# Peptides against a protein of PDB entry 5IXI, part 21

Target 1, 141 residues: chain A of PDB entry 5IXI
Amino acid sequence: TPLLDASSLEYLFAQGQYDLVKCLAPIRDPKTEQDGHDIENECLGMAVLAISHYAMMKKMQLPELPKDISYKRYIPETLNKSIRQRNLLTRMRINNVFKDFLKEFNNKTICDSSVSTHDLKVKYLATLETLTKHYGAEIFE

## One batch from the design tools (peptide; aimed at target 1 S113 V115)

Design b2_p17_6_s2 (made by RFdiffusion4, then SolubleMPNN; from b2_p17_6, 6 letters changed)
Fold by OpenDDE base, seed 5:
Structure b2_p17_6_s2 (fold): chain B 141 residues (1-141), chain A 17 residues (1-17)
Amino acid sequence: as target 1 above (141 residues)
Amino acid sequence: SEIGKWFNKPNPYASLY
């Protein structure tokens, strides 16, 4: 694990979010159907990290977040397109699970475990490296 | 999920599939 100072970590975190969403760091090819599901689940998890980090930086509580807060702007565009093509029931389920997890994550993880924005950035970048094909190869060894 | 595991929580999206 590379030693990153605060400024470097902030830069990499911002760039990593952009790269993931814009598919400049494309997600890895699934090996199986289940692997594909796992990849999507991790991407949705990445959205939770990103939103939680945003909320913490803005000192916003979950009730203060927009009621229509969504993963849509925080996941790869390709995945977002794929989800939009799914039926209404599936999309509703994804949205409900996401909102529930976001709430639980903030209540039980951030609040109870005192997770910092630093921790979120580290986890985000580490997960990004595992999700994408070649991203972070020059940084993570 | 790996994120869930990292924070000692189960995969919240397992029921979707």
Scores: peptide ipSAE 0.083, ipTM 0.765, DockQ to the pose 0.085
OpenDDE base, seeds 1, 2, 3, 4: peptide ipSAE 0.040, 0.077, 0.074, 0.037; ipTM 0.705, 0.758, 0.755, 0.697

Design b2_p17_6_s3 (made by RFdiffusion4, then SolubleMPNN; from b2_p17_6, 7 letters changed)
Fold by OpenDDE base, seed 3:
Structure b2_p17_6_s3 (fold): chain B 141 residues (1-141), chain A 17 residues (1-17)
Amino acid sequence: as target 1 above (141 residues)
Amino acid sequence: SEIGEWFNRPLPAASRY
């Protein structure tokens, strides 16, 4: 298992975000319908991690984030396209779920547990490995 | 906390060693 220094971790985190969103690291094929929902939820979780990391780096609180904050820029483009094709009520539900997750993560995980940006990067990359078809194996072997 | 529990799930690498 490679030993990653802070600079390497920062690079991999940034590249991983790009690869996930641009589908250069495509998400794995769902095995079942429920697996598909799980994959979607994991992607939303990845968005929460990415946004939280950004906010922490900029020393921003959630109320200071844009009112229209969304998962859209932080999930795979293919998934974003899929979500946009769903009906309005479904999209509203997804938006609410995401906002709830983001708020809960901030209040109950970041603040209460003192999660660091380092922790977020590690969690992001680890999740990325499980979420995508062939990505990240060299990092955690 | 659902999201908190999600975050604290064991990392994939941890199960390999």
Scores: peptide ipSAE 0.199, ipTM 0.748, DockQ to the pose 0.448
OpenDDE base, seeds 1, 2, 4, 5: peptide ipSAE 0.039, 0.182, 0.192, 0.179; ipTM 0.660, 0.745, 0.748, 0.748

Design b2_p17_6_s4 (made by RFdiffusion4, then SolubleMPNN; from b2_p17_6, 6 letters changed)
Fold by OpenDDE base, seed 5:
Structure b2_p17_6_s4 (fold): chain B 141 residues (1-141), chain A 17 residues (1-17)
Amino acid sequence: as target 1 above (141 residues)
Amino acid sequence: SKIGEWFNRPNPFASRY
């Protein structure tokens, strides 16, 4: 497999985000209830990666991020619809989990700058491959 | 941290970049 240059990573990262959200690269079917929960958490992680990358590219600080920033635009549309069908307490829990997730991760990106945009793209694409049914076989095989 | 562990867990594709 070839080493990806910066331009290639930018393209794949952008396309991967679009494919995941629009379900053009559909997430795999959960094998168990716990597996479904794991997939959901990974998708929330993908949202954190995407948002953090955006913030870094815009050179934004933590206070500049919208307080109502949400995962909704950064996860598969099918998953978002599924979450919206759950009861209020469950949705509140998911929102809190995401907020905590994002806050903690931002310490490594916006605050400490210990994670680069390059690292985020690599992690995103690697996770995307594990979450989706057939994505990345041509690239990562 | 939990998120740190998640981010830094073994990645079989990392060597490709």
Scores: peptide ipSAE 0.122, ipTM 0.717, DockQ to the pose 0.564
OpenDDE base, seeds 1, 2, 3, 4: peptide ipSAE 0.143, 0.104, 0.102, 0.101; ipTM 0.724, 0.709, 0.720, 0.688; seed 1 fails the geometry check

Design b2_p17_7 (made by RFdiffusion4)
Pose (drawn by RFdiffusion4):
Structure b2_p17_7 (pose): chain A 132 residues (1-60, 70-141), chain P 17 residues (1-17)
Amino acid sequence: TPLLDASSLEYLFAQGQYDLVKCLAPIRDPKTEQDGHDIENECLGMAVLAISHYAMMKKMSYKRYIPETLNKSIRQRNLLTRMRINNVFKDFLKEFNNKTICDSSVSTHDLKVKYLATLETLTKHYGAEIFE
Amino acid sequence: MEEFNESFEELLEKHKI
């Protein structure tokens, strides 16, 4: 018997996206530059998940689906790199919706689950309350 | 879920900035 029902899961998914975007769920610190880049790439993956879920729900830019801090960080890079980030994101989104959804038979439930399960490891102290 | 997680990780490894 699971902890959450569909309603709580949908609400938690929406809250999780809110927390990730507004940085109430701050992304974890990088151990290395490579780890940092990997974190940014996971964030692009999270944006793909959020957009894919939205499109799936209605039966049908990454900027509004990533932490604002990374957005400000990306806005500081040269134009070619930003075009590059856009191309990589588009490829990720296309490859995910064209192949992975079908191949791995990804439902909206699995998607929200992966998203939140990824929040548990992508961000600092998710679900915890720290008092000073 | 295992297959999805693996496929998603493969995409992360393939598509990097």

Design b2_p17_7_s1 (made by RFdiffusion4, then SolubleMPNN; from b2_p17_7, 7 letters changed)
Fold by OpenDDE base, seed 5:
Structure b2_p17_7_s1 (fold): chain B 141 residues (1-141), chain A 17 residues (1-17)
Amino acid sequence: as target 1 above (141 residues)
Amino acid sequence: MEKFDKAYEELLKKFKI
């Protein structure tokens, strides 16, 4: 695995977020229905990573984040559109699951400073590589 | 990173859409 300097990693992380959300780096096709759910869960995780990175950069704790914070701006637009088409109860469940995910992630990793912004960027890019069709092959070869 | 990776993966399994 190539060693990336801080500036390169910052650039790749920013670009990766944009590419994922704008579907410039499209997520892989599901092999099964369960695989489809796994992909959506991975996207949810990506949102948690991105928001946590944002919070750390702003030196904010989870309770200080806006209460209307959502995964919507941090997942692929295609997935966001799909979720919006689901029934109200399903959307409510997804929102609750996400909030719980973010909360527990923050409690286990961010609050005790066991994770750095560097770690989040690396994990984000590594996950992006596995989640998308052809993205990032040269970064972690 | 290993500890973080493990924790993250466990959370992914726990919180399913």
Scores: peptide ipSAE 0.470, ipTM 0.902, DockQ to the pose 0.771
OpenDDE base, seeds 1, 2, 3, 4: peptide ipSAE 0.467, 0.463, 0.468, 0.464; ipTM 0.902, 0.901, 0.902, 0.901

Design b2_p17_7_s2 (made by RFdiffusion4, then SolubleMPNN; from b2_p17_7, 8 letters changed)
Fold by OpenDDE base, seed 3:
Structure b2_p17_7_s2 (fold): chain B 141 residues (1-141), chain A 17 residues (1-17)
Amino acid sequence: as target 1 above (141 residues)
Amino acid sequence: MEKFDKAYEELLKKFRI
C-alpha cells in the first residue's frame, strides 16, 4: 500500500509518466514471447490510465477528447517505434483495440465516478513498479 | 480499490492485443 501524501503522489505520477515514455525507467525484459505481449498490453493499459486521468482532470468526457487520441504519447518510445514498424493492418488493429479499451474503461469506471484521479495515480505507479526493471521498488509494500 | 483493480485487470485481459 502507498504511504504518500497527495503532493508526493502527484509528483511521482508525473515523473513516472515521463520516465516510462522516455524510457528512463526501462520496461522489464520479457521472459518469453508471450510475456513480451503481456508487457505491451500493460503499456497500453498504462496509456488508458494516463489518458483517463487527463480527461478527469480536464473534466472532459470521452467524446470531447481529440478524435485522434492515441496511445502514442503515453507508452515507451521504444514500444511506439516498434509498433510503427509493424504492418498497416496490425497498426490499425492496435488502434481499434486501444480505442475500445479506452471506451470500455471510461464506461465502466469514469462515467459512474467509481474511480478517482487518486485511484488512477496509485494504479499507474503500482503497475509501473512491476512493469519496469527497478523503478519505484520502495513505494509500495 | 480492490474493485477497481479487478475491473482494470479484466479489461486488460479482454482487450489483449
Scores: peptide ipSAE 0.516, ipTM 0.914, DockQ to the pose 0.768
OpenDDE base, seeds 1, 2, 4, 5: peptide ipSAE 0.516, 0.383, 0.512, 0.515; ipTM 0.913, 0.861, 0.913, 0.914

Design b2_p17_7_s3 (made by RFdiffusion4, then SolubleMPNN; from b2_p17_7, 5 letters changed)
Fold by OpenDDE base, seed 4:
Structure b2_p17_7_s3 (fold): chain B 141 residues (1-141), chain A 17 residues (1-17)
Amino acid sequence: as target 1 above (141 residues)
Amino acid sequence: MEKFNEAFEKLLKKFKI
């Protein structure tokens, strides 16, 4: 994989978030129903990474974040629209799953300083490459 | 990084929609 300096990585991370959310880097087509669920889970994972990075950059702990923190700003708009069309119970479940994911991720990684903002950016971009159809192949080839 | 990646992947499997 190419070596990226800190400035380049920061730029790519910011651009990657924008491209994912705005669907400029569309997510891959599911091969099976299970693959579809995996894709959605990965999108939630991307949101966890992005929010965790934000919190670290702002030197905020998870409890200091707004209680209404959500995945909505950090997942593809198409997926967000799809989730909004699901029934209330399903949406509540997704919200709870995400909150638990974020909390546990924070407790296991952020609180004990086992990860850095650098690590989060690298993981985000690497996951983005596999999650999307054609994005970022040149970054990690 | 490997330990972090493993932890993240484990969480992805645990927290499913």
Scores: peptide ipSAE 0.338, ipTM 0.868, DockQ to the pose 0.815
OpenDDE base, seeds 1, 2, 3, 5: peptide ipSAE 0.228, 0.336, 0.230, 0.334; ipTM 0.798, 0.868, 0.800, 0.867

Design b2_p17_7_s4 (made by RFdiffusion4, then SolubleMPNN; from b2_p17_7, 6 letters changed)
Fold by OpenDDE base, seed 1:
Structure b2_p17_7_s4 (fold): chain B 141 residues (1-141), chain A 17 residues (1-17)
Amino acid sequence: as target 1 above (141 residues)
Amino acid sequence: MEKFDEAFEELLKKFRI
C-alpha cells in the first residue's frame, strides 16, 4: 500500500521515468547471464507500463497510438544503445516481442478496466526499486 | 492490485526477448 498521496505519487512516477531513461537510476548489475536477460525484459515491461499509462491518460486505445510506437523512449538509454548495435534479426524479434507484450497487456488489463492509472504508477515505482541499484524511497507500506 | 501484479509478472515470463 502506497504511503503517498495522489500528487506525490504523480510526481515520483514522472521523476522515476526520467531517472530510468536517463540512467540516473542505473539498472542493477546482472548476477548471471540469465539475470541479464531478466533485467532487459523488466526494462521492456517498464516501457509497457509507461506507454499504457500514457494511453489511458490521453483516453486513447492501442489502435489510436502512433504506428511507430516503440520502447525506445521508455527504456534506459544504455540499453537502447545496446539494442541498436544488435543484428537486424535480433532487433526485429525484440520489436515484435514488445508489440505483442503491449497488446496483450492492454487487452487483459486495460480494456477490461481491471487496472487504473494509479495502479500503473504504483507498479512502475515498485518495479523501479527492484530493477535499479539504489533507487528506493520506501514509499510503500 | 494483487491480481494486476500477478498478471504483469506472468506477462514478463511469457514475453522474453
Scores: peptide ipSAE 0.418, ipTM 0.889, DockQ to the pose 0.801
OpenDDE base, seeds 2, 3, 4, 5: peptide ipSAE 0.287, 0.416, 0.410, 0.410; ipTM 0.831, 0.888, 0.886, 0.886

Design b2_p17_8 (made by RFdiffusion4)
Pose (drawn by RFdiffusion4):
Formats: sequence, C-alpha cells, structure tokens
Structure b2_p17_8 (pose): chain A 132 residues (1-60, 70-141), chain P 17 residues (1-17)
Amino acid sequence: TPLLDASSLEYLFAQGQYDLVKCLAPIRDPKTEQDGHDIENECLGMAVLAISHYAMMKKMSYKRYIPETLNKSIRQRNLLTRMRINNVFKDFLKEFNNKTICDSSVSTHDLKVKYLATLETLTKHYGAEIFE
Amino acid sequence: NTGLDEWMSNVRHYDMY
C-alpha cells in the first residue's frame, strides 16, 4: 500500500516543480566542475520531464522549468553556448518524447515519480526541515 | 522505470561542451 494517492502525487509534482524553479529546493553543490555540468544537464532533463508530462496530460523553452539560479548562470554565457544549450535541450526533448516514452512505456505516473525521486538527490535536504 | 532512469543518467552525463 503506497503512501500517496493520485491527487497528492499530482499536487506534490506541481509543488516540486515550483520548489525546483523558485529554488526552494536548491540544487546540490558541485563536487567538481564536471559534476556541476552534470547537474546542469540533469536540470535540462528535469525540464524535459516537466514539459513531456504537460504535453502528455493535455494529449499533445526550457527556461521556465529549471532553477532560476542556473538560468541566471546560463544568461551570463556567450550566445553560441546558449544556442548550444538550446540545441542539446531540444535533442533531449525530441529523443525522450519520440523514443523513450514508447520504448520504456513511460506513463505520467512514472514521470512524476522520477521527477520527485530525482529531486530527492538533485537538491539539498529535500523534504527536510532545518532549524537554526 | 529502468529505461527512464537510464535516459536520465545519460542526460546527466552528456558531454555538452
């Protein structure tokens, strides 16, 4: 018997997206530059998941689906790199919706679950309350 | 979903630069 029902899961998913974007769920610190880039890449993956879920729900830019801090960080880079980030994101999104959804038979439930499960490891102290 | 986990891992370790 699971902890959450569909309603709580949908709400938690929406809250999780809110937390990730508004940085109430701050992304974890990088151990290395490579780890940092990997974290940014995972954020792009999270944006793909959020958009894919939205499109799936309705039966059909990454900027609004990533932490604002990374957005400000990306806005500081040269134009070619930003075009590059856009292309990589588009490729991820296309590959995910064209192949992975079908191949791995990804439902909306699995998607929300992976999203939140990814929040548990992508961000600092998710679901915890720290008092000073 | 193992396939979704693998996709996310690949996305994370994508050499963008």

Design b2_p17_8_s1 (made by RFdiffusion4, then SolubleMPNN; from b2_p17_8, 7 letters changed)
Fold by OpenDDE base, seed 1:
Structure b2_p17_8_s1 (fold): chain B 141 residues (1-141), chain A 17 residues (1-17)
Amino acid sequence: as target 1 above (141 residues)
Amino acid sequence: NEGLDEFMEKVRNYNIY
């Protein structure tokens, strides 16, 4: 991973989040149905990273976050629209799975791996490069 | 970070459906 100064990394992380959500950096086309599911799951994972980064920056613990915390504002708008059109049971399951991801990440991954905000930004941007069609190609090797 | 890599791998492969 190329060396980036703190200010540049912070900027790229913020811009990357915006580009992903607003679909300015569109997610890659799925090769198969399973690939499509993998891509959607990665988007949910990206939401976990973004939310956790926010919490860490604000020095907040998971229980201090809003009760209705959701992935909706942290995933591509196109994906959010797609999910909203799925049946109630499916939407409920996605919500439940996401909450489980977030809980697992904050209770285990952060603690067990000593994850820092810096690590989160790097991982987010690296994933963004592979998740989207052409974004980040000039930033990471 | 190995923990982050493991988490994202787990998430990517999770069978939601």
Scores: peptide ipSAE 0.664, ipTM 0.950, DockQ to the pose 0.938
OpenDDE base, seeds 2, 3, 4, 5: peptide ipSAE 0.659, 0.662, 0.660, 0.661; ipTM 0.949, 0.950, 0.950, 0.950; seed 3 fails the geometry check

Design b2_p17_8_s2 (made by RFdiffusion4, then SolubleMPNN; from b2_p17_8, 6 letters changed)
Fold by OpenDDE base, seed 5:
Structure b2_p17_8_s2 (fold): chain B 141 residues (1-141), chain A 17 residues (1-17)
Amino acid sequence: as target 1 above (141 residues)
Amino acid sequence: NPGLDAFMEKVKHYDMY
């Protein structure tokens, strides 16, 4: 975004990840059951963005990432706790879906759309603003 | 980035259940 220089964007991206995971920027309340699922899915998407950004910064390819790479450290702690309470089948499904998201993103989206680390940070923060209750009001108008 | 937008929309509405 032209509103933020590179250093500011880097700082906000790091802070935003921390705020989301630590629930300092709490996710919005779901309006329906489907909305709740959409919110959770967006959180998984956010995890994909965060992990992919990390991988790109470290110049790592997907095969070089840990085979047990997980969303757990990249989603809100409250959501992580909720998922842990779900049955094994559901947890396995979530894990598999997330891995598919990550694979698709890194094999297709990044390549097809020439995604940069800058793009990832912007998208992350923009999504964070809409996903959480009040975050970003001072940044995005 | 339109690719990022498309990805996040796909993820958001993915029928996991």
Scores: peptide ipSAE 0.692, ipTM 0.955, DockQ to the pose 0.885
OpenDDE base, seeds 1, 2, 3, 4: peptide ipSAE 0.692, 0.690, 0.691, 0.688; ipTM 0.955, 0.955, 0.955, 0.954

Design b2_p17_8_s3 (made by RFdiffusion4, then SolubleMPNN; from b2_p17_8, 8 letters changed)
Fold by OpenDDE base, seed 1:
Structure b2_p17_8_s3 (fold): chain B 141 residues (1-141), chain A 17 residues (1-17)
Amino acid sequence: as target 1 above (141 residues)
Amino acid sequence: NEGLDAFMEKVRNYDIF
């Protein structure tokens, strides 16, 4: 794998977030219905990573984040539009599950595993490569 | 990072629907 300096990694992480949300790096086609659910779940996980990275960079704790914090700005726009078309109960379920993911990650995973912002960027980009159709594999060759 | 791997694995397989 190529050695990336801090500045390069920061740039790639920011660009990767943009590419995922704007669907410039489109998510892969599901092979089965279950695979489709796994992909959507992974997108929510990516949102947790992105939000947590933001919080860590701003030295904010979870209670300091807005009460209405949401995945909406951190997932592919196509998926966001799809979720908006689902019924109210389903949307409420997704919102609650996401908040549980975020809470568990920030109050347990980060603390238990001593996760750094560097770790988050690497994991985000690595996941982005497998989640999307055409995102450059050269980053990890 | 093992913690990050475990978290994403749990998220991927979570029964949301």
Scores: peptide ipSAE 0.576, ipTM 0.933, DockQ to the pose 0.921
OpenDDE base, seeds 2, 3, 4, 5: peptide ipSAE 0.574, 0.575, 0.573, 0.574; ipTM 0.933, 0.933, 0.932, 0.932

Design b2_p17_8_s4 (made by RFdiffusion4, then SolubleMPNN; from b2_p17_8, 8 letters changed)
Fold by OpenDDE base, seed 1:
Structure b2_p17_8_s4 (fold): chain B 141 residues (1-141), chain A 17 residues (1-17)
Amino acid sequence: as target 1 above (141 residues)
Amino acid sequence: NEGLDEFMEKVKNYNIY
């Protein structure tokens, strides 16, 4: 993998978030139903990374963020539309699971692994490369 | 980062449904 300076990494991270949400970097086609679920779960994980990065940059703890914090603004728009069309109970389940992911990440992963904002950006972009069809190949090859 | 790798793997394989 090429060495990226801090400014380049910051730019790529911001652009990568935009490309994922706006589906400019579309997620890969699922090979099976289970693969489809894995892809959706990874998108929720990406939302956790993005939110946590935001909180860390603003010197905020997750409890200080709005109570209605959600994955909706941090996942592909196509996936968000799909989730909104699912029944109420399913949507409630997804919301609860996401909140659990976020709490676990905040209370365990960040603390136990000493995660930095730099680590988050690298992991986000690396995951983006594998999650999407052709994005970022020249960055992490 | 091993913690990040473990977290994302756990999330990917979580049975939401």
Scores: peptide ipSAE 0.667, ipTM 0.951, DockQ to the pose 0.923
OpenDDE base, seeds 2, 3, 4, 5: peptide ipSAE 0.663, 0.664, 0.662, 0.661; ipTM 0.950, 0.950, 0.950, 0.950

## One batch from the design tools (peptide; aimed at target 1 V48 I94 F105)

Design b2_p18_1 (made by RFdiffusion4)
Pose (drawn by RFdiffusion4):
Structure b2_p18_1 (pose): chain A 132 residues (1-60, 70-141), chain P 18 residues (1-18)
Amino acid sequence: TPLLDASSLEYLFAQGQYDLVKCLAPIRDPKTEQDGHDIENECLGMAVLAISHYAMMKKMSYKRYIPETLNKSIRQRNLLTRMRINNVFKDFLKEFNNKTICDSSVSTHDLKVKYLATLETLTKHYGAEIFE
Amino acid sequence: SESFSFTKGKEFFSKLFE
């Protein structure tokens, strides 16, 4: 018997997106530059998941689906790199919706689950309350 | 830039859904 029902899961998914974007769920610190880049790539993956879920739900830019801090960080880079980020994101999104959804038979439930399960490891102290 | 690549997407999504 699971902890959450569909309603709580949908609400938690929406809250999780809110937390990730508004940085109430701050992304974890990088151990290395490479780890940092990997974190940014996971954020693009999270944006793909959010957009894919939205499109899936209605039966049909990454900027609004990533932490604002990374957005400000990306806005500081040269234009070619930003075009590059856009292309990489588009490729992720296309590949995910064209192949992975079908191949791995990804439902909306699995998607929200992977999103939140990824929040548990992508961000600092998710679901915890720290008092000073 | 090599900070972002298609391969990293495959790794991320494969980790999640494979």

Design b2_p18_1_s1 (made by RFdiffusion4, then SolubleMPNN; from b2_p18_1, 7 letters changed)
Fold by OpenDDE base, seed 4:
Structure b2_p18_1_s1 (fold): chain B 141 residues (1-141), chain A 18 residues (1-18)
Amino acid sequence: as target 1 above (141 residues)
Amino acid sequence: SDEFSIEQGKKIFSKLFE
């Protein structure tokens, strides 16, 4: 992959988030039912990365974030709509697991280790390339 | 399989430090 300076990486990270959420970079088609679940889990993980990056940039800890913080603004809109169609218990489970995971990630990775915003951007873009059908061909090829 | 779990969600971070 080509070398990216800090400014270029910041731009690509912002654009990548927009493209993923707005489905301009559509996620790949699942090969199996389990693959579909893996894709959804990766998308929720992407939300954790994005929220963590936001918090770090604002120099905020998770308790300082609004209580209604969720994955909704940080996952593909198509996936968000799909989750909204599921029953209440399933949606509650997803919300609770996500919040617990976000908290765990913050405590164990952000607070207890030396993870930088740079690391989060790199991981986000690398994962985005694997999740989407053709994103990043011009960047990662 | 479960819709989502913490363990499954950790997959995205598996290579974060590699």
Scores: peptide ipSAE 0.086, ipTM 0.749, DockQ to the pose 0.618
OpenDDE base, seeds 1, 2, 3, 5: peptide ipSAE 0.069, 0.034, 0.035, 0.036; ipTM 0.743, 0.648, 0.644, 0.642

Design b2_p18_1_s2 (made by RFdiffusion4, then SolubleMPNN; from b2_p18_1, 8 letters changed)
Fold by OpenDDE base, seed 3:
Structure b2_p18_1_s2 (fold): chain B 141 residues (1-141), chain A 18 residues (1-18)
Amino acid sequence: as target 1 above (141 residues)
Amino acid sequence: SDAFSVEQGKKIFSKLFD
């Protein structure tokens, strides 16, 4: 594993977000139905990391974020389209659980400064490597 | 299809909460 300096990490984090959302780094194929659920959960988790990183960089707390903040712009476009096709109750559940998790993550991790933007970028890229088909092989091997 | 859960999220981000 090569040593990544701050500039390289920032570049890879930005590019990784773009590649994930635009499906340039496509998510891996599920092996089972449960694996498919895990993949979706990981994608939603990636949205939490991305939003939290954004909030930290802007020095904003969750109450200061727009009320319409959601996972929609931070997950693969294919997954976003899939979620929008699900029934209303399912979509409401996803939205509520996501907001609850984001709130908990902010209160218990971000607000007490136990996690830095550096940590979020590392976690994001590490998860991206496992979530996508081939992304990250050159970086982490 | 099961929806995202806080419990599963905690598992995914366990290293950040430790």
Scores: peptide ipSAE 0.035, ipTM 0.664, DockQ to the pose 0.596
OpenDDE base, seeds 1, 2, 4, 5: peptide ipSAE 0.034, 0.035, 0.035, 0.034; ipTM 0.660, 0.669, 0.666, 0.658

Design b2_p18_1_s3 (made by RFdiffusion4, then SolubleMPNN; from b2_p18_1, 10 letters changed)
Fold by OpenDDE base, seed 4:
Structure b2_p18_1_s3 (fold): chain B 141 residues (1-141), chain A 18 residues (1-18)
Amino acid sequence: as target 1 above (141 residues)
Amino acid sequence: SDEFSVEQGRKIFSRLFD
């Protein structure tokens, strides 16, 4: 992993979010059914990172965020479409689990730990490398 | 395949503290 200054990291983080959501950096093909499930979970985790970073940058607590905040704007559009095709109960479960996870992450990682926006960006980009087909090579090679 | 869970989602964050 190359050394990145603060400005470069900020730029790559912003660009990485855009590329992931817009599927300009498409997620890798699953090797197995379980791998596909893992990819989906990692994408939802990426949404937590992105939202947490946003909240920290805006100096906002989670209760101050809009009540309708969700993963929808922070995951690949293809995955979002896939989730929307699932039945209502499944979608409700995903939404509830995501909100609970986001809350837990904020309490345990942001409040109780010393995680910075810098750490979130590094983790985001590192995970992006593992999730996408070719984008990782573009960033780190 | 199983649905997303809090425990499964923690995998992405575990490496933050390694």
Scores: peptide ipSAE 0.086, ipTM 0.743, DockQ to the pose 0.641
OpenDDE base, seeds 1, 2, 3, 5: peptide ipSAE 0.077, 0.083, 0.074, 0.077; ipTM 0.739, 0.748, 0.738, 0.733

Design b2_p18_1_s4 (made by RFdiffusion4, then SolubleMPNN; from b2_p18_1, 8 letters changed)
Fold by OpenDDE base, seed 4:
Structure b2_p18_1_s4 (fold): chain B 141 residues (1-141), chain A 18 residues (1-18)
Amino acid sequence: as target 1 above (141 residues)
Amino acid sequence: SDEFSVEQGKKIFSKLFD
């Protein structure tokens, strides 16, 4: 894989977020029903990475972020539409589990370990390669 | 359950430092 400097990573990370959310880099087709659920879980995980990166860049703890912060701005729009079509109890569960996971990740991974914004960007971009149909072919080959 | 869980969501971080 090519070596990327800090400025290149920053650019690719920003562009990657935009491409994922706007479905310019569409997520791959699921091979099975379970694979589809795994893809959704990875997308929600990507939201955790993006939000954590945002908080770290702003030097803010999660309680300082708006209380209505959610995955909605950080997942593919197609997935967001799909989740909104599910029943209320399912949506509530997803929201609660996501918030709990985000808090746990922030406390146990960000605060208790040496995870940096650089690490988050690398993991985000690497996940985009496996999650999307064609993204990163020119960069990661 | 196939629905999202904290444990399932942690999969993305399992290889964070690989």
Scores: peptide ipSAE 0.056, ipTM 0.723, DockQ to the pose 0.608
OpenDDE base, seeds 1, 2, 3, 5: peptide ipSAE 0.042, 0.041, 0.047, 0.035; ipTM 0.731, 0.723, 0.726, 0.638

